Peptides against a protein of PDB entry 2Q3Z. Designs and how they scored, part 189

Target 1, 272 residues: chain A of PDB entry 2Q3Z
Amino acid sequence: YVLTQQGFIYQGSAKFIKNIPWNFGQFEDGILDICLILLDVNPKFLKNAGRDCSRRSSPVYVGRVVSGMVNCNDDQGVLLGRWDNNYGDGVSPMSWIGSVDILRRWKNHGCQRVKYGQCWVFAAVACTVLRCLGIPTRVVTNYNSAHDQNSNLLIEYFRNEFGEIQGDKSEMIWNFHCWVESWMTRPDLQPGYEGWQALDPTPQEKSEGTYCCGPVPVRAIKEGDLSTKYDAPFVFAEVNADVVDWIQQDDGSVHKSINRSLIVGLKISTKS
Target 2, 254 residues: chain A of PDB entry 2Q3Z as posed
Amino acid sequence: YVLTQQGFIYQGSAKFIKNIPWNFGQFQDGILDICLILLDVNPKFLKNAGRDCSRRSSPVYVGRVGSGMVNCNDDQGVLLGRWDNNYGDGVSPMSWIGSVDILRRWKNHGCQRVKYGQCWVFAAVACTVLRCLGIPTRVVTNYNSAHDSNLLIEYFRNSEMIWNFHCWVESWMTRPDLQPGYEGWQALDPTPQEKSEGTYCCGPVPVRAIKEGDLSTKYDAPFVFAEVNADVVDWIQKSINRSLIVGLKISTKS

## One batch from the design tools (peptide; made by RFdiffusion4, then SolubleMPNN)

Design b2_p27_6_s4 (from b2_p27_6, 11 letters changed)
Fold by OpenDDE base, seed 2:
Structure b2_p27_6_s4 (fold): chain B 272 residues (1-272), chain A 27 residues (1-27)
Amino acid sequence: as target 1 above (272 residues)
Amino acid sequence: MDEERRKIREEIAKDPESIQRPVGTPL
């Protein structure tokens, strides 16, 4: 989890699982220095360097900082996400073969955002950075991954009487989504939540005003303890959200139906 | 918007499982 520089990232769908090779490259020349620069340009450091530095011994703190800094939302972070197939002014997310080139590009261009990433790119870069900083980390893939936007643990679709989806699909299910799990103690939580912690660097929802997510104990997600910081409801929903159809009838009445055919969540953790 | 949708569909059609996309996105 710290020593492996080469690996695989799972992609595809629940029915058609695939993978790509990835060079994490956490021990390649200059990568650690770039990771330290990433910490030194984070908003918390810029606001109060002494306080930020005093907290860098905490994997919980560092994990949360890295989750925020891997995306360029809100800060001088590494990657700009894009999903609309307009990559002509950058690099297609599908073109990346490792984290090293991304991190080097970011640093060499004065910490300007690298164009572009999607979920596995964000996760892979986060994995590299966390490993560089001595935090055991792995990339995980979740198929049929929910993006809950309103923290109600539901994916809601509005449908007409014919079952046709109406309006903009604000809430969505990804074919797959990637994030990382990092091994750490949680002295800030009740005993028993040490171990794997989920961190999601893809900019999906804001946590405490920043596009970041976690760390949240994988155990808490498995047990349904949504009170556990950080971002337990969001991560829980990624793997467990229920799908609800709101069916509008011609008379204007609305019927709630649980969609049992759309199953959220099939998580694969990488072995290393 | 229509042109962007077309491009997305074309890219998905090339390798539908290598990109992150909403479930139900047309191929």
Scores: peptide ipSAE 0.292, ipTM 0.737, DockQ to the pose 0.252
Fold by OpenDDE base, seed 4:
Formats: structure tokens, C-alpha cells, sequence
Structure b2_p27_6_s4 (fold): chain B 272 residues (1-272), chain A 27 residues (1-27)
């Protein structure tokens, strides 16, 4: 998980699983230096360099910083996300074949955000950076991945009397979503939460005021311990949210129905 | 993210298996 530079990232849907080859390139020339620059331009370093540097021995701290810095939200981070199929002023997310070109572009343009990324691009860059920093990391793909925006562990759809989804569809399920899992001890938690920790660099929700996510023990998610830092409810919902339909009736009343036909979460982890 | 989510719903997916897109729920 730290030595392999080439691998595959899973995409597609639960019914039609696809993959793409990806060059992580954590040992390519200059990549470590770029990762160190990434740390040195993070908001915590700019606020208090001594405190930030003193905490870089913690993979928990570094993982959280990297999850925030891989996206350009709130900081001088690496990637700008875009999902509207309009990529003419940048590089299409589908065009990337590795993390190295992205990181080099970011650095060579004065730490200016690179256009554009989607979830697998964010995850892959985070994986490269974390591996470069000596943290065993893998990309994870979750099919039917939920984005819960109100922390109620539900994906809520509002429907008319014909079952058609109404409103802005703010909460949704993605066909797939990618993040990373990193291996680390958790001395900041009770014993037993060492091992794989989920980190999500895609700017979905703010955590403590910054677009970052994790680390949260995969074990905590599996066992439903939502009190575990960081961001356990959000990550739990990605893989386990229940779907609720609010169906308007002809009389204007609303019926609540649990949708058992759509199963949230089918997580697969890479071994590269 | 909210704006991008809105836009993706309004755009035609060129390769729906290679990009993120919303999944509808069955009735």
C-alpha cells in the first residue's frame, strides 16, 4: 500500500463495475517535494508553523490536513471539483491517468488550483500524497454512495402523487463515490480503533469549518459507533443511509415511506 | 458542491459509467 505506484480505480455502478488504470507515482521525481509544499501552504501551517510541524508526526493530523488540501476549497489546495460536463477551460476529470501530472501542474503554477477533478481524482491524489508521506493508503469505491446533508442518516426524497422526485434533490445517492483508507493507530481514541481509517478529500461537507473528512476508523463505521472522531455520521451515511420517500397525496398530505428497494453502499477496496 | 450537483442533473452524461451522477430511487 506504500510501494505500488500503479493501480486501478473502480468506477461505474453496482451493476456495471468498471475500472481505470492509475499512476499514483509517489516515488517519481519531485513528488515528495510537492507533498511537503502542500503541507507548508496548509492553513494550519500559515496560522502557526511551529504547532503544525510539531503535529506532522501524527498520521491522524496529517491525514486530516491532506483531506482538506487535496481540494481547493477554503485554501490553496490542489483540485477544483466540477460535475457539470463543462470542462473546456481546464482538463476533463476523465482525462487524467495519474496523480503526478496533477501535482506537478499545481506546484508549477504557484499552487494554483488544478481544473478539474471528481471523486476518483481527489481520492487518487490524496492516496499519492499520503503514500508519499509514508502512510499506507488505498483508494476505496462505494457504489450507491449516499450524501447526507443534514446528519440524520437518511437520504430523503420528496415526491409528487405520481412518485416523481420534486425539489432541488439536494440529498442524493451517487452511482459511485471514491475516497481513501489509510492504515494508522488511533492513540486519540479508545483501544481497538487502530487499522484502516476513512478519509474523504472530495469537498462534500465541512468538518470543523473546513472541507475535509476523517480520519474515522472503518471499524467504527462497521460497528455503528457514530461518536468516533472524525465525521463518523457522514461516512456512516455514505455506506449505510436509509432512503426515505416523502410522497405527497392528492389531499396535500404527505406519506413517509422507507424505500427498501434501493440499497445504499457497496464498498470495494483496492489492493494496490 | 450544491451548484455542481444541480448542474449535473441538468446535463447529459457523456459516459454515465465513468463519471459521478445521481441515482434515482425506485417506487
Amino acid sequence: as target 1 above (272 residues)
Amino acid sequence: MDEERRKIREEIAKDPESIQRPVGTPL
Scores: peptide ipSAE 0.284, ipTM 0.714, DockQ to the pose 0.249; fails the geometry check
Fold by OpenDDE base, seed 3:
Structure b2_p27_6_s4 (fold): chain B 272 residues (1-272), chain A 27 residues (1-27)
Amino acid sequence: as target 1 above (272 residues)
Amino acid sequence: MDEERRKIREEIAKDPESIQRPVGTPL
């Protein structure tokens, strides 16, 4: 979880699981220095360097900073996300085979955002950075991963009488989504929440005004403790959201139905 | 490195479900 430099990232779908090789490269020359630069350009450091530095002994604090800084939203972060298959002015997310080139490009271009990333790229870079900083970290893939935008723990679809989805899908389910889990103690929480903590560097929803997510205890998600900081409801929904269909009938009536055919969440944790 | 990237891209391109994309619910 700290020592492994080469591994695999799971992709594909729940029905067709695939993986790609990935070089995390946390011990390659200059990578630690780049990770330190990442910390030194974060908004909290720029606002108050002394306060930021005093908090870097906390893996909770550092994890949250890294989740925000791996994406370039709101800051001088590493990666710009793109999902529209238009990558002509950058590098396709599918072209990356490791974190090292991404981090070196970011640093060598004056901490300018690297184009482009998708979830596994964000997760892999975060994994590299966290490992460099001595935090045991693994990449996680969740199939049928829900993106709840209104914090109701539901994915809602409107359907016609034939079951066809109508209107714009504000909320969605990804075929897969990747984030990281980091091992840390949680002295800021009640006892028993030490262990794996979910962190998501993909810019999906804002947490306390910044595109970041976590750390949240995996145990809290498993037990349904949605009061646990940080971002428990969002992460819970990614793996446990219920799907609701609002079915419009020919007579204009609307029927609410729980869709039991689509099961949100199939999580695979990597060991490399 | 570049050759490995090419191979990976080609493998991914063979499976449209290998890239991150929205999934619709069953009817």
Scores: peptide ipSAE 0.289, ipTM 0.743, DockQ to the pose 0.470; fails the geometry check
Fold by OpenDDE base, seed 5:
Structure b2_p27_6_s4 (fold): chain B 272 residues (1-272), chain A 27 residues (1-27)
Amino acid sequence: as target 1 above (272 residues)
Amino acid sequence: MDEERRKIREEIAKDPESIQRPVGTPL
């Protein structure tokens, strides 16, 4: 989890699981220095360098910073996300084969955002950075991954009596989504929450005003402890959201159906 | 290295599920 430089990232769909090779390259020349630059340009360092540096011994703190800094939302972060299939002014997310080129491009262009990433690119870069910083980390893929935007632990669809979707789909389920799990103690929590912590560097929702997510104990998600810091409800929803169809009839009646034909969440954690 | 990278890119590009995208609404 720290020593492995080459690995695989799972992609595809729940029915057709695939993987791509990825070079994490955490021990390549200059990569550690780039990871330190990433910490030194984070908003918390810029606000109070002494306070930020004093907290860098905490993998909880560092993990949360890295989650925010791998995306360029709100800060001088590494990657700009794009999902509209228009990548002509940058590099297609599918073109990346490792984290090293991304991190070097970011640094060499004065910490300007690299175009472009999607979930696995964000996760892979975060994995590289965290490994560089000595935090055991793995990439995780979740198939049928929910993106709950209104914090109700539901993915809601609105339909007419003919089954046609009404209105704009704000909430969605990804075919797959990637994030990272990092091994750390949680002295900030009650005993028993040490171990794997979920961190999501893809800019999906704001946490405490910044596009970051976690760390949250994988145990807390498994046990349904949604009060656990950080972002337990969001991460819980990614893997456990219920799908609800709201059906409006011609008479104006509205019926709620919990549709489990599309099951949210099939998580695969990498062994390397 | 460049040729290997090209081959990997071409292989990834053949699979529509190699990109993150919303799944359809449940039926």
Scores: peptide ipSAE 0.272, ipTM 0.721, DockQ to the pose 0.487

Design b2_p27_7_s1 (from b2_p27_7, 11 letters changed)
Fold by OpenDDE base, seed 3:
Structure b2_p27_7_s1 (fold): chain B 272 residues (1-272), chain A 27 residues (1-27)
Amino acid sequence: as target 1 above (272 residues)
Amino acid sequence: MEFTNAQTVPVSDEDEEEYDKWLDENL
């Protein structure tokens, strides 16, 4: 999880799983230096360099910083996300074949955001950076990945009696979503939460005011311990949210129904 | 409906048919 430079990222849908090859390239020339620059331009460093540097021995701290810095939201981060198929002023997310070119472009253009990324690109770059920093990391794909926007662990749809969606469908389920898992101890938590920690660099929701997510113990998610920092409820919802339909009848009555056809979460962890 | 590589799962029958067609053609 540190030594492998080549791997695969799973994409597609639960019904049609595909993968792409990806060059993480954590040992290529200059990549480590770029990762260090990434740390040196993070908001915490800019605010207090001494404090930031003193905490870089903690993979928990570094993981959280990297999660925030891989996206360009809130800071001088690496990638700008875009999902509307309008990529003419940059590079299509689907065109990237590795992390190295992205990181080099970012650095060579004065730490200007690279256009464009989607979830697997964010995850892959984060994986490269974390591996460079000596943190064992893998990319994870979750099919039917929920994006809970109101922290209620539900994906809610409003429907009429015929099942037609009413109003705006603000909440969503991604066909697939990618993030990373990093291996670390968690001295900041109760014993037993060492091991794989989920980190999500895709800018979905703010955590403590910044678009970042994690680290949260994978064990905590599996056991349903939503009190565990960081961002356990959000990550839990990505893989376990229930889908609820609010069905309004012609008489104005509303019925709550669990949608069992939309099953959230099918996680695949990469082996390299 | 606009489709990208990463996109939302359809939640209506009509959208599902379109989505499935898109999957067959693009993934």
Scores: peptide ipSAE 0.253, ipTM 0.746, DockQ to the pose 0.355
Fold by OpenDDE base, seed 4:
Structure b2_p27_7_s1 (fold): chain B 272 residues (1-272), chain A 27 residues (1-27)
Amino acid sequence: as target 1 above (272 residues)
Amino acid sequence: MEFTNAQTVPVSDEDEEEYDKWLDENL
């Protein structure tokens, strides 16, 4: 995991899985220095440098910082997300082929946010940074990935009697979403939660006031332990949310139907 | 590259009943 600089990121859909080659490049010249700069501009360092530095021995702490700093939300982070297909003032997320160019651009432009990223770009950059910092990390792709915005572990669709979605789609299921899993012990948790921890650097929801996510034990998600820090309900929903269709009839009556035809969560974890 | 695949599990009847109860109490 730490030693692999070249890899593949899975994309597409559950029915049509694609992959792209990606250069993580965690050992390329200057990348470690950039990762250290990333740590040195994080909000926790700016608030209390000594306290931040003292905690950098913890993969849990570092993982959470990195998940927040890979996106530029709330801080001087690396990437600005954009999903509206308007990339003329930057680089299309689809154009990136590796993390190195992104990190170098960020640093060379005075830690100015790089335009633009999407989930796999965020995940890949996070993977590079974490690997560079000695944390075994892999990119994970989840097909039919839910984005639960109201923490009810559901994706709710409002439909008319004809099945047409009504109103703005606040909640959605991504055809695919990418995040990272990092290997670490969890001395901050009960025994048994060591191993792979999910971290999501894509700015989807705030965790403790910052656009970051995790680390949360993959085991906790698998076992449905939603009390486990950090962000277990959100990550759980990404892979396990139920789809609820609210059907409104012409007479104004509403009934609920659980849509079992759309199954949330087909996760592919890389082992190399 | 070696991969591990995981799929979501369907909701249990118990989970469904609990949600329906919640809906009844909150909606």
Scores: peptide ipSAE 0.125, ipTM 0.577, DockQ to the pose 0.023
Fold by OpenDDE base, seed 5:
Structure b2_p27_7_s1 (fold): chain B 272 residues (1-272), chain A 27 residues (1-27)
Amino acid sequence: as target 1 above (272 residues)
Amino acid sequence: MEFTNAQTVPVSDEDEEEYDKWLDENL
């Protein structure tokens, strides 16, 4: 989880699981230096360098910073996300084969955002950075990954009596989503939450005003302890949200139905 | 529907069939 430079990232769907080779390249020349630059341009460092540096011994703190800095939202982060198939002014997310080129491009262009990334690209770059910083990290893929936007642990669809979706979809489920899990102690929590921690660098929701997510103990998610920092409800929903259909009838009545055909969450942890 | 590698899952039967076909062809 620290020494492996080449691995696989799972993609596709629950029905059609695929993988791609990925070069994490955490030991390639100059990559550690780029990771240190990433820390030195983060908003917390710019606000108070001494305080930021004093906290860099904490993998909890560093993990959260990296989660925020891998995306370019709200800061001088590495990657700009794009999902609309319009990649002509950059590099298609599907074209990347490793983290090294992305990080080098970012640094060489004065820490300008690299175009473009999607979830596995964000996760892979975060994995590289965290490994460079000595934090054991793996990429995780979750099929049918829920994006809960209103923090109710539900994915809700409005349908007419014929099952047709009504209005704009505010809730969504990804065919697959990638994030990272990092091994760390959690001295900021009660005993027993050390171990794998989920971190999500894809800019989905703001956490404490920044597009970042985690670290949250995988154990807390498994046990349903949503009170644990950071972002336990959001990560829990990614893997456990219930899907609900609100069926509107002609008479104006609405019926709540649990959608059991859309099963949220099939998590695969990599060995790379 | 435009299909990307990472995308929102279809929520209708018709879209599901189209999506499954796309997956078979592209992944």
Scores: peptide ipSAE 0.256, ipTM 0.762, DockQ to the pose 0.372
Fold by OpenDDE base, seed 2:
Structure b2_p27_7_s1 (fold): chain B 272 residues (1-272), chain A 27 residues (1-27)
Amino acid sequence: as target 1 above (272 residues)
Amino acid sequence: MEFTNAQTVPVSDEDEEEYDKWLDENL
């Protein structure tokens, strides 16, 4: 998890699982220096360098900083996300084959955001950075991954009596989504939550005002302990949200129905 | 509908057919 520089990232859909090779390259020349620059340009360092540096011994703190800095939302982070197939002014997310080129481009252009990333690119760069900083980390793919926007652990669709979706889809389920899991102790939590912690660097929702997510114990997610910091409800929903249809009848009545056809969550953890 | 590698799961029959076609062609 720390020493492996090459691996695979799972993509596609639940029905059509595929993978791509990825060069994480955490030991390539200059990558550690770039990771340190990433820490030195984070908002917490810029606000109070001494306080930030004093906390860098905590993988919990560092993990949270990295999850925020891999995306360029809110800061001088590494990657700009884009999902609309308009990549002419940058690099298509699908063209990347490793984290090293991304990190080098970011640094060499004065820590300007690299165009463009999607979930696996964010996850892979985060994985590289965390590994480089000595934190055992792996990329995780979740098929039918829910994006809960209102923290109710539901994906809700409004439908007419014929089952047709009405209005804009406020919530979504990704065909696949990638994040990372990092191994760390959790002295800030009750005993038993040591081990794999989920971190999501894709800018989906803000946590404490920043587009970051985690770390949250994988065990807490598995056990449904949503009180554990950080962002347990969001990560829980990614893997286990219920899908609800609100069916509007012609008479104006609304019926709540559990959608059993849309099953959220099929998580695959890499063993690389 | 334009599809990317990462995209939302279709929730209508029409979108499902288009999505399945795209999957067959691209995955």
Scores: peptide ipSAE 0.240, ipTM 0.782, DockQ to the pose 0.355

Design b2_p27_7_s2 (from b2_p27_7, 14 letters changed)
Fold by OpenDDE base, seed 4:
Structure b2_p27_7_s2 (fold): chain B 272 residues (1-272), chain A 27 residues (1-27)
Amino acid sequence: as target 1 above (272 residues)
Amino acid sequence: MEFTNTQTVPVSEEDEEEYAKWLDEIL
């Protein structure tokens, strides 16, 4: 998980799984220096360099910093996300074939945000950075991945009497979503939560005021321990949220129904 | 990237209270 520089990222849908080759390139020339620059421009370093540096021995701390710095939200991070198919002023997220070019562009342009990324790009860059820093990391793809925006562990559809979705505001189920899992001990938690930790660098929700996510023990998610830091409820919802249909009747009444036809979460972890 | 959009629905006061209690239990 640290030594492999070439791999595959899973994409597509639960019914049609695809993959793309990806060059992580964590050992290519200059990449380590770029990763160190990434750490040196993070908000915590800018606030208190000594304190930030003293904490870089902790994979938990570093993982959380990297999660926040791979996206450019709230900081001088690497990638700007875009999902509206308007990429003319940058590079289409679908055009990237590796992390190295992205990181080099970021550094060479004075740590200016690179346009553009989507989930697998964020995850792949995070994977590169974490591996470069010596943290065993893999990209994870979750099909039918929920984005719970109100922390109720539900994805809610509002439907009229004919079953048509109503309203302008939306929660989301991604056809697929990518994040990373990193191997680390969790001395900050009770015993037994060592192992794979989920981290999500795609800017979806703020955690403690910053667009970052994790680390949270995969075990905690599996066992439903939502009290475990960091961001257990959000990550849990990504893989386990129930889908609820709110059906409006002719008389204006609303009926709540669990939608069993939509199953959230089919997680595939990359082995390379 | 394609996704399925859902809608945020107003919840009853009872549901909000239950949710609040649940949050207090888990957080």
Scores: peptide ipSAE 0.033, ipTM 0.473, DockQ to the pose 0.024
Fold by OpenDDE base, seed 3:
Structure b2_p27_7_s2 (fold): chain B 272 residues (1-272), chain A 27 residues (1-27)
Amino acid sequence: as target 1 above (272 residues)
Amino acid sequence: MEFTNTQTVPVSEEDEEEYAKWLDEIL
């Protein structure tokens, strides 16, 4: 999970799984230096360089910084996300074949945001950076991935008596979503939460005021320990959210029911 | 874009039929 430079990223849907080859390139010339620059332009460093540097021995701290810096939200981060199929003033997210070109473009243009990324691009770049910094990391794909926007662990739909969705779809389910898992100890938590930690660099929700997510122990998510830092409820919802239908009946009454036809979460971890 | 814009999961015809049957049971 540190030594492999070539791998695959899973995409598509639960019913139509596909993959693309990806060059992580963590050992290519200059990439480590770029990763160090990434750390040196993060908001915490700019605020207090000494404090930031003193904490870089912690993979927990570094992982959280990287999660925030891979996206350009809130800072001088690497990638600008875009999902509207209008990529004419940049590079289509679907055109990238590796992390190296992205990181080099970012650095060579004065740490200006690279256009454009989507979830797998964010995850792949984060994976490269974390591997460069000596943190074992893998890309994870979750099919039918929920985006909980109100922290209730539910994806809620309003429906009429015929099952037709009413109103705006504020909360949606991704066909697929990608993030990373990094191996680290968690001395900041109770014993037993060492191992794989989920980190999500795609700007979805703010964590402590910044678009970042994690690290949170994968074990905590599996066991349903939502009190575990960081961002356990959000990550839990991505893989385990219940879909709830608010069904409007003909008499005007509303019935709440769990939708058993829409199952959130089918996670695939990459081996390289 | 400031935040992630989610996509709707496509529902198969079979899933729609199953859902419709389920709705009939609970309504």
Scores: peptide ipSAE 0.043, ipTM 0.494, DockQ to the pose 0.071
Fold by OpenDDE base, seed 2:
Structure b2_p27_7_s2 (fold): chain B 272 residues (1-272), chain A 27 residues (1-27)
Amino acid sequence: as target 1 above (272 residues)
Amino acid sequence: MEFTNTQTVPVSEEDEEEYAKWLDEIL
C-alpha cells in the first residue's frame, strides 16, 4: 500500500466494471517535496504554522488536510473538478494516467489549480500524497455511490402521478465514485476503530467549512456508528443511502413507492 | 474507452427499463 507505485483504479458501473492503470509515483523525484509544499500552503499552516506543524505527526490530522488540499476548493489545492464535458481550457480528467504529472504541474505553476479532475483523479492524487507521507493508502471505488446533500441518509426523488420526476434533482447517485482508505490509529476515538479510515478528496460537501471528508473508520461505517468523526453520515450515505421514490398526487399527498428498492453501494477496494 | 463518472439512476434488477427511463429523466 505504501511501496506500490503503479496500480489500477476501478471505474465503470456495477454491471460493467472497468479499470485503468495509474501511476501513483509516490517515490518519483520531487514528489515528496511537492507533498510538503501542499502541507505548507494549506489554510491551517497559513493561519498558524507552528500549530499546523506540531500536528503533522498525526495521520488523522494530515489525512484531513490532504483530503481538503487535493481539491482546490477553499484553498490553493491541486485539482479543479469538472463534470460537464467541457475541458477545452485544460486537460480532460480521462486523459490522466498518473498523479505525478498532476502534482508537478500544480507545483510548477505556482500552486495553481490543475484543470481538470473527477473522483478517481482526486482519489489517486490523494493516495499518492498520503503514501508519500508514509500513510498506507488505497483507492476505493464504490458503484451506485450516493451523494447525500442534506445529511438525511436518503436519496429522495419526487414524481408526479405520471411518473415524471419533479423538483430539484440535487440528490445524486454516481455510477461510480472513488475515494481513499488510509490505515491509521485513532487515539481520538474509542478503542477498536484503528485500521482503515475513509477519506474523500472529491469536493462534494463541506466539513467544518472546508471541502474535505474524513477520516472516518471503515468499521464505524460498517457498524452504522454515525457519531464517529469525521463525516460518518456522509460516508455512510455514499455506501448505504436509502433511496426513496415519492409519488406526489394532485392533491399534494405524497406516497412512497413500495416497489422500487434501489441498492446503493458496491464497494471495491484495491488490493494494491 | 474513456469513462467519466456520471449520475446513475438506481437500478432495481427487475426494472432496468424503468431505470433507463428514469436516467433519461434525471440526466
Scores: peptide ipSAE 0.034, ipTM 0.537, DockQ to the pose 0.172; fails the geometry check
Fold by OpenDDE base, seed 1:
Structure b2_p27_7_s2 (fold): chain B 272 residues (1-272), chain A 27 residues (1-27)
Amino acid sequence: as target 1 above (272 residues)
Amino acid sequence: MEFTNTQTVPVSEEDEEEYAKWLDEIL
C-alpha cells in the first residue's frame, strides 16, 4: 500500500464492475517534492506555519489536510471537479491514467487547479500523496454510494402526486464513488479505532468549514459509532443511508416511504 | 400512490412543515 506504484481503480456499477489501470507513481521523480508543496500551500500552513509543521508527524492531521487539498475548493488545491460533460477547456476526468501527470501539471502551473477530476481521480491523487508521505493508503470504490447533504442519514426524494421526483435532487446516490482508506493509529480516539481510516477528497460536503472528509475509523462506520471524528455521519451515510420518498397524494396528504429497492453501499477495497 | 418494495410511514407534524417549506421554495 506504500510501495505499489501501479494498480487498478474499480468503476462502473454494482451490476457491471469495471476497472481501469492507474499509475500512482509515488516514487517518480519530483512527486515527493510536489506533495511537500501541497502541504506548504495548505490554509493551515498559511495561517500558522509553525503549528502546521509541528502537526505533520500525525497521519490523522496530514490525512485531513490532504483530503482538503486534493480538491481546489477553499484553497489552492489540486483538482477542480466537474460532472456536466463539458471538459473542453481542460482534460476529461476519463482521460487520466495516473496521478503523476496531474500533480506535475498542478505544480508547473503555479499550483493552479487542474481541470478536471471526478471521484476516482480525487481518490487516486490522494492515494499518491498519502503514499508519498509514508501513509499506507488504498483506493476504495463504493457502488450505490449515497451523498447525504444534511447528515440525517437519509437520501430524500420529494415526489408530486404523479410520483415524479421534484426539486434539485441535491441528495443523490452515485453509481459508484471512490475515496481512500489509510492505515493509522488514532491516539485522539478511544482504544480500538486504529487501522483503516476513511478519507474522502471529493468535494461533497464541508467539514468544519472546508471541503474535506475524515479520517474516520472504518471500524466506527461498521459499528455505527457516529460520534467518532471526523465526519462519521457522512461516511456512514455513504454506505448505509436509507432512501426516503416524500409522496404527496392527490388529496394533499404527504406520506413518507422508505424505499427498499435502492440498496446503498457495496464497497470494494482495492488491493493494488 | 403505491410503490413497490417501499414502506409507507406516517409523517410527523414537523416533517409536514418541512415539506411545506420545501414546496414553497421550489414553486
Scores: peptide ipSAE 0.024, ipTM 0.407, DockQ to the pose 0.025

